Peptides against a protein of PDB entry 6MBK. Designs and how they scored, part 129

Target 1, 240 residues: chain A of PDB entry 6MBK
Amino acid sequence: GFEMVNFKEEGFGLRATRDIKAEELFLWVPRKLLMTVESAKNSVLGPLYSQDRILQAMGNIALAFHLLCERASPNSFWQPYIQTLPSEYDTPLYFEEDEVRYLQSTQAIHDVFSQYKNTARQYAYFYKVIQTHPHANKLPLKDSFTYEDYRWAVSSVMTRQNQIPTEDGSRVTLALIPLWDMCNHTNGLITTGYNLEDDRCECVALQDFRAGEQIYIFYGTRSNAEFVIHSGFFFDNNSH

## One batch from the design tools (peptide; made by RFdiffusion4, then SolubleMPNN)

Design b2_p14_8_s1 (from b2_p14_8, 5 letters changed)
Fold by OpenDDE base, seed 2:
Structure b2_p14_8_s1 (fold): chain B 240 residues (1-240), chain A 14 residues (1-14)
Amino acid sequence: as target 1 above (240 residues)
Amino acid sequence: MLIPVIKDFSPVEF
């Protein structure tokens, strides 16, 4: 098995409670536990989703609002998961003035400013929607929707969203995968797949892990620049 | 059949 641990430098992660062998199926997460575009549509957000063209077109924004609605709901099924998420991120949306000034000498500055502008514009749009749309009145965030909330939700989704199949396997949808996404990154191969027959996300061990060791996964091929822009970190052992 | 789960770090564009 494994347990959740708050590691000093890496934040929350998973630690093995027994020896786990390479290629062993050690973790699976049924669809019903995932935060998906479909679960967003089936939530209190559903009526607004059905009428807002941007929520319909942008599954990542739908997930961000789903995350905010569930965070604002004391009885949300996902409260235990949401409490494991960082309160702040090292992504460009959280950069201080000195960090931005440092990046002015780099090629990344364009992407940083793009993220700021896009996020601010999205917030302004949805602030108006939440204030004026009839179906927004029942949202738990109706009177407490700040830029900081939106920035957090967008950053949470940007760093944690995954592509998974729809239930019928006909399309791809977006999902946050509780428990699984607590695995920190290492270099290697993708060891996570979706099993449509059992309707679950399945993760096999990338390597042997001993009892007491942190369990790492490979997030996919990314450059360090892409990790900074999208995930907020450099990985020293990244081959890109 | 296992379909690979891919983490998508695409920024939220507008």
Scores: peptide ipSAE 0.266, ipTM 0.832, DockQ to the pose 0.927
Fold by OpenDDE base, seed 5:
Structure b2_p14_8_s1 (fold): chain B 240 residues (1-240), chain A 14 residues (1-14)
Amino acid sequence: as target 1 above (240 residues)
Amino acid sequence: MLIPVIKDFSPVEF
């Protein structure tokens, strides 16, 4: 077993309550606990999603709005998860002026400016949608949709989104994986997959952990964390 | 590295 612990500098993490062996299935998260594009469609966002082409085309934006709606909902099932999320991120959208100035000497500056421009354009678009669309009137964020909110949600999704199979296994969709994404990152192999038969995300231990040790996992590049359909686990050492 | 997957698009009017 494991327990949630606040490691201060590392934030929330998981600590082993018993010895866990390498490759032991120690953690699983059923689909019903995930924040997915499908759960967004089934939420208060569903009516707006059904009418907005951008939400339909961009699952990551749908997740960002789902996250904002659930954050603004005191009775949301995901409140305990949302409360564990950082308030700020080490993403370009949070860079200070001096960091941006430093990057002007690098090729990364074009990507930073692109991200700023894209995020600002998306915010402006959705601000208008939230203000004018009839199905937006019931959204808990109706009167509280700021750029800071959008920046936070986009950064949360960008840093935590995963590809998982759809329920029928015919396609891939995007998900945030509560509890699992509380594990702090270490170098290694991807030891997480999706079991379609049991309809759950499964994580096996990267190494032996003793009782009382923090459980680390390798997330890889989260934006590229693909759960292989039917094969369960994708083992890749690609840390980039 | 975190790879931004947010695409550039032009806002559309409803």
Scores: peptide ipSAE 0.029, ipTM 0.673, DockQ to the pose 0.060
Fold by OpenDDE base, seed 3:
Structure b2_p14_8_s1 (fold): chain B 240 residues (1-240), chain A 14 residues (1-14)
Amino acid sequence: as target 1 above (240 residues)
Amino acid sequence: MLIPVIKDFSPVEF
């Protein structure tokens, strides 16, 4: 087995409680435990989702609103997971003025400004939707929706979203994967996949781990294009 | 955890 531990330099991670062998299936997460676009559609957000074109077109925004609704719900099944998420992130949306000034000399500045503008526009749009749309009245965030809330949710999704197959395997959808996303990164091969027959995420050990050792996984090369597509779930042989 | 490369959550054109 394994346990969650706060490591001094790496923050939260997983530690082996017994010897784990290379290629051993040590961690699996059934679909019912994932935060997905489908779980967002089946939540209190569902009526609004069914009528808002942006929520329908942008699964990452749907996940961000799902995360906010569940955070604001004391009885949410995902409360234990949400409590493990950072309160702030080292993402561009949290950069201070001096960090942005430093980036003005770099090629990254255009992307930073784009992200700020787009996030601000999205917030302004959804603030109006939440205030005026009839289906927003039952959302737990109806009277508590700040830019800081939206920034946090978008950053949480940006840093943790993964592609998985739909239940029928016909399409790809977005998911947050509780417990699995607590593994810290090391160099190696992708050892996480989705088992459609058992309807679960499966993670096999990259190497032998002894009892008491931290369990690392390889997230893959997270390029912008690959992050959504290749956030560590596709083995080369998964011709899905 | 690796922070993903800066993603543009571009709004769909309204």
Scores: peptide ipSAE 0.041, ipTM 0.719, DockQ to the pose 0.099; fails the geometry check
Fold by OpenDDE base, seed 1:
Structure b2_p14_8_s1 (fold): chain B 240 residues (1-240), chain A 14 residues (1-14)
Amino acid sequence: as target 1 above (240 residues)
Amino acid sequence: MLIPVIKDFSPVEF
């Protein structure tokens, strides 16, 4: 098995409670436990989603709003998961002036500014929607929707969203995968798949892990620049 | 058959 642990340097992660062998299916997460675009549509957000073209077109924004609505809901099924999420991120939306200045010498600065601009525009749009749209009246965030809330939700989604199949396998949708996304990154191969027959995410061990070792997964091939822009971290062993 | 679960680091564009 495994347990959630707060590691000093990496924050929350998963630790093996027994020896786990390479390729062992050690973790699975049924669809019903995922935060998905579909669960967003089926939530208190559903009526607004059905009327807002941006929510419909941008599954990541739908997930961000779903996350905010569930966070603001004391009885949300996902409260235990949401409470494990970072309160802040090392993503561009949290960069201080000196960090932005450091990046000015890099090509990444344009992406940083784009992300800021887009996020600010989205916030302004949705602030107006939440204040004026009839279906927004029931949202638990109506009276508490700040830019800080929005940048947190967007950053949470950006760092944690995953492509999974729809239930029928006909399309790709977006999901946050509780517990699984607590695995920190290492170099290797993608070891997570979706099992449509059992309707669950399945994660096999990338390598042997001994009892007491942190369990890592590979997030995919990315440049360090892409990790900074999208995930807020560098990985020195990235061969690209 | 397992379909790979891919982390999508795409920024929220507008």
Scores: peptide ipSAE 0.249, ipTM 0.834, DockQ to the pose 0.919

Design b2_p14_8_s2 (from b2_p14_8, 5 letters changed)
Fold by OpenDDE base, seed 4:
Structure b2_p14_8_s2 (fold): chain B 240 residues (1-240), chain A 14 residues (1-14)
Amino acid sequence: as target 1 above (240 residues)
Amino acid sequence: SLIPVRHDFTPFTF
């Protein structure tokens, strides 16, 4: 009941191909299709993950490296998903000087600078790890790991990572949710849930959508400033 | 019941 479309202002999103009613389950994604910290651990990254405390402590970084490894793998199951991801982002890591200068008048500037510092530090750390660690030798990115690669992966994960339960429901983990994450954001209620019985993400419609309308979802409560930092956009109706 | 799926805003801090 939907298709991927390039919208003029929002970029890629999902468009309804039929009328969808509010609260209708129109989209679901089984766990096996998700990119998760667990799938990272079970991938070619697993041996390195088991030996690196930072990968273990920071699921978002684990996802970033998982994304890079899979991108560098021609036969990756996630290639179709990865190819739908933006090649560049409107996030702070991609800001031009004028954009940064504009932010100097805002409260966001300090967090932007922190993001630059942290990302640079992480890149330097993992560049060394990839060059020197024995378990990095089999990584498909071994001979090609640039700052641009890392910046892209960080921005991809930062904009798309979600909290989901572990398979047994005992803990929370992080996931990229293919197809679902093509929906652009609007204000409203959380309409995506994880069904542990069927082991899948389930998305119900926030409102009625007519055929031809863009489908929007609500990612969660954040201020506009936080959305700039994490997602590179503002939403006027965001009251938080 | 469904467990809410929320965007994670945990920063890349290291």
Scores: peptide ipSAE 0.619, ipTM 0.945, DockQ to the pose 0.937
Fold by OpenDDE base, seed 3:
Structure b2_p14_8_s2 (fold): chain B 240 residues (1-240), chain A 14 residues (1-14)
Amino acid sequence: as target 1 above (240 residues)
Amino acid sequence: SLIPVRHDFTPFTF
């Protein structure tokens, strides 16, 4: 019922190939297709994950390293998904000098500087870990871990990470959701849920979509300033 | 019953 299309102003998104009714289940993604903290733990990263307390405590960082390891692995199951990700982002970590200078006139500058400092600190820490830790020798990024790699992975995860339940439903974990995350976003209601019985993400239509229309979803509420800091864009008609 | 799936806005901090 949908196809990937490059829209002129919004970039890649999903377009309906038939009429879709409001609340119709049009898209689902099984857990086995997701990139999760659990899949990171079960990958080549697993031995290092089990020995590094920061990877264990910071699921978003674990996802960033999982993404880098899978990108560096030609036979990775997630190669088709990874190839759909942007090579660069319009988020603060990619801002030019003039963009940063402009932000100095705004209240967002302190959060931007914090993001720069945190990202640099994280890179320095994990660079040392990758160079010295015995379990890092098996990682495909062992001899090719640059700041640009880390910046890309952080930005990819920052813009695409979602909260889902663990398999037993006892806790919340983080996931990248292939295909689903290609939908562009609008203001509205959350229409994506996790079905534990079938172990899959399920997305129902926010509204009626006609054949040929772009399909939009709503993934959460933030202020426009927070969206600039985390995602590099503003929401139209954001009430926050 | 479905558990809502939401984007996580937690920053990368340590």
Scores: peptide ipSAE 0.611, ipTM 0.945, DockQ to the pose 0.910
Fold by OpenDDE base, seed 5:
Structure b2_p14_8_s2 (fold): chain B 240 residues (1-240), chain A 14 residues (1-14)
Amino acid sequence: as target 1 above (240 residues)
Amino acid sequence: SLIPVRHDFTPFTF
């Protein structure tokens, strides 16, 4: 009932191919299709993950490295998904000097500078790990790990990471949700839930959509300042 | 019962 379309102002999005009613289950994504901390642990990254305290403590960084490893792997199951991701982002890590100057008048500037500093520190740390750790020798990024690579992965995960339950439902983990994350964001209510019985993400329509309309979802409530920090934009219809 | 899926805003900080 939907198709992927490249919209001029919003990039890739989903368009309805038929009328979809509010609360209709129109999209579901099984766990096996998700990029998760668990799939990272089960990948070529697993041995390094088991030995690095930061990867273990920070699921978002684990996802970033998982994304980089899979991108560097021609036979990765997630290649079709990865190829749909932007090559560059409007996030703070990609801000030009003029964009940073614009933000100097806002409280967000301190968080932007923090992102730069943190990302640089993380890159430096993991560059050393990748160069020196025995388990890093099997990583497809071993000989090609640049700051630009890390910046891209961080921005990809920052803009797309979601909280889902672990398989047993005992904990919360992080996931990138292919296909689903092609929906652009709008104001509203959370309409995506995880079905543990069927082990899948389930998305119901936020509103009625007619055939030919773009399908929007609500990812969560944040202030405009937080949207700048995490997504690189001010959301016009944000109530915060 | 569905568990709400939400975007995670955890910063990349250590």
Scores: peptide ipSAE 0.619, ipTM 0.946, DockQ to the pose 0.928
Fold by OpenDDE base, seed 2:
Structure b2_p14_8_s2 (fold): chain B 240 residues (1-240), chain A 14 residues (1-14)
Amino acid sequence: as target 1 above (240 residues)
Amino acid sequence: SLIPVRHDFTPFTF
């Protein structure tokens, strides 16, 4: 057992409600609960997706728009999940002027400016698409699509998107994994796998956790510099 | 068999 807890410094996380042993399957999430490129195609976004080459080519952008559409839909199945997402992020797109000025002396500044430029370009493109494309008229965000909305969605997907198999296991697709992504990150081994037979993500405990302890998982190997640019945080020992 | 689930680091770029 586990529970969602709002930790003061780390934001939302999962806390063990009982002792959990290393390698114990403590969390699983069926495909039907995931926000995927496929669920985006099957949503109100589907008609636009089928006609926009960028949405088709870039699954991460498709997820971002899927997230925005569902956020703007009061009766969305994913409302409980979306409400757990941060309203702002510690990623470069949210850096204050002083933080950017500090980075001017670092090699990271080029990547930060690249993110700004790319995100602005994407917003401008899709703003025009949403204003002019016939299938965009059905989107709940039609009259409420701001740069701040897009920045939030991009940051949400950037920090939370995962590779999972398609239903037939033939390809890799992208997914946001509700509940599972509430686990904060630590260094270690990948302990989450997709079970195609049961069509679900399965997470086993990285280590023993006692009742009352926060549950951490390992998302994947990146350098600290890459994590700052991509996820906005450092790890003490992030080398693999 | 389980297929490892990993964070995707593909950037938002075009």
Scores: peptide ipSAE 0.622, ipTM 0.946, DockQ to the pose 0.912

Design b2_p14_8_s3 (from b2_p14_8, 4 letters changed)
Fold by OpenDDE base, seed 5:
Structure b2_p14_8_s3 (fold): chain B 240 residues (1-240), chain A 14 residues (1-14)
Amino acid sequence: as target 1 above (240 residues)
Amino acid sequence: SLVPVLHDFSPFTF
């Protein structure tokens, strides 16, 4: 097993409560616990989603709004998860003026400015949608949709969104994976897969962990295409 | 059979 621990420097993480062997299936998360584009469609956001072309076209934005709606809902099933999320991120949207100035000497500045521009444009668009669209009236964020809210949601999704199969396995959708994403990141191989038969995410241990050690995962630092080309996946053959 | 779970690096753009 494992337990949730607040590590001083890394924030919330998972700690092993027993010895865990490499490739051992130690964590699984059923689809019903995930925040997905599908759960967004089935939420209070569903009516608006069905009428807004951008929400329909951009699953990441749909997840951002789903996250905001659930955060604003005191009785949300995902409140315990949302409360574990950082209030701020080390993303360009949170850079201080000095950090931006430092980046002006690098090629990254163009990506930062693009992100600022895109995020501002998106906020302005959806602010107007939330204020004017009839189906937005029931959203818990109707009267509390700030740029800071949107920045936070975008950063949360950007840092935590994963590709998983749809329920029928015919397509790829986006998901936030509660509990699993509490594992802090390390270098290694992808050790998380989706089991369509059991309809759950399954995570096997990247290495041996002793009781009391923090459990780390590798969620990837490259494009999906690079992962496919270079492999980097392994699973316990006895469990899959 | 498992489908690999991959972080999505797609930007927020439109």
Scores: peptide ipSAE 0.559, ipTM 0.931, DockQ to the pose 0.631
Fold by OpenDDE base, seed 3:
Structure b2_p14_8_s3 (fold): chain B 240 residues (1-240), chain A 14 residues (1-14)
Amino acid sequence: as target 1 above (240 residues)
Amino acid sequence: SLVPVLHDFSPFTF
């Protein structure tokens, strides 16, 4: 199989514990283990979700609030996953003044400023909702909802959200995929698919991996500028 | 049939 390892330059990733062949199904994650917009609707957040138009329209924000509610719940099923998430990120919302000054010479600066303004606006809106809406009274974050909480949740979702089909396959929804999202990324082909018959994410190996090698996946094509904006890193081999 | 799983790069905007 594989194991979680802290790699010196890349941080946490997955390492093969045996030889894995190209196209071998080495990892699968059933829907019941995913954090999805649907699991958010079925959680303590569900009553508020049903009454707030923005939560309904923006699945990424719904996931951010789902993540915050589950983090604040000691008995949450997702506690083991949440404990693997970084406490802070290298994304623009965490940039220091000097990092922002450096970006002023790049085309990314307008997107960074937009991200700051949007995140602040969203926080202000939902702070008021949480304080005033009757369905917010049972949320575990009712009396503990800071900008730092929201910034963390947004950054967690921004870096880890994936498109998967709904259970009936009729639409696309958003999901966080525990264990799978521990893989670091490389250039290549998409090797993760959703199996609707078995109701699970399935990941096949991009190449042969020997025992002891790090397992990499490819999650999509973006420019280095977009990777900085959305994930806080550059990828040198990203030719697009 | 497998449906491709893709990272979503959509922004947080409203």
Scores: peptide ipSAE 0.569, ipTM 0.936, DockQ to the pose 0.923
Fold by OpenDDE base, seed 1:
Structure b2_p14_8_s3 (fold): chain B 240 residues (1-240), chain A 14 residues (1-14)
Amino acid sequence: as target 1 above (240 residues)
Amino acid sequence: SLVPVLHDFSPFTF
């Protein structure tokens, strides 16, 4: 098995409690435990989602609002998961002035500024929506929706959103995958798949892990610049 | 068969 551990350098991660062999199915997460665009539609956000074109068009924003609504709901099923999420991120939305200055020498600076602009625009739009839309009146966000809330949710989703199939396999949707996303990332191969027959995410071990070792996963190949923009970190061996 | 689960790097563009 595995256990959640707070590692000094990496923060929360998963640690093997026994030897795990490469390609062993060690972790699975049923759809019912995922935070998805569909679960957002079926939540207190559903009525607003049905009326807002941006929420409908942008599943990532829908997930961000879903995350915020659930965070603000003391009895949310996902409270145990949400409480494990970082309060801050190393993503551009959290960059300090010196970090932005460092990136000014790179082409990534334009993407950073774009992210700031987009996020600010989205916040302003949705602040107005939450204050004025009839279906927003029941949202636990009405009296507590700050830019800090929004940038946190955006960063949470940006760093943790995954493509999974819909239940019928006809389309791709977005999901946050509790427990699984506690794994820190490394270079390697994609070892997580969605089993449509059992309706669950399945993760096999990237390598052998001994008891007491941290379990790492690989979630995609990107340039260091793309990882900074989307995830806030670098990979040394990213040869692309 | 498994459908690969991929991190979505799509931006929050609005």
Scores: peptide ipSAE 0.571, ipTM 0.936, DockQ to the pose 0.944
Fold by OpenDDE base, seed 4:
Structure b2_p14_8_s3 (fold): chain B 240 residues (1-240), chain A 14 residues (1-14)
Amino acid sequence: as target 1 above (240 residues)
Amino acid sequence: SLVPVLHDFSPFTF
């Protein structure tokens, strides 16, 4: 019903290969395909995770390191997914000086500076951890952990992390959702839910899509400023 | 029933 396409201006996205009706279940992703905090715990990162309180407390950071470890692992199950991720992002961590200067007149500048300071602090902390912690010795990123790597992982997770239920439905955890997160974003309603019975993410179409049209999703209500800060997106007609 | 899948906007802070 859809195919991956590299759109000229939007990067990778999904294109309908047939007509898809509004509210039609056109895409589902089983839990086993997701990158989650749980999959991070079960990966090469697991031993370090069990010893580092920040990784344990910050599921988003755990996902960032999981993403970096899997990227550095040639045989990773998620290599096909990781290869589809942007190499750079339009998030504040990638802003040039002029872009930051433009935001100085806005309230968003405080969040930008916060991201810079937090990301730098986290990198410095984990650089030391990776260099000194015994459980970091087997990480594939040990000799290749740069600030650029970290800001990429943070930006990847920041733009793509989703709340899903745990397998038993008792708690919420964080997940990257391969294939689904290739959908570019538009204004609308949340059309993705987690089916606990089938243990999968399920996405229904936001609107009718004709064969050959790009499939868009809506993943959260934010102001344009918040979207820029958290996702690098801007919508002129943001109705939320 | 479906549990809504929501983008998480939680900051990277410590």
Scores: peptide ipSAE 0.563, ipTM 0.934, DockQ to the pose 0.919

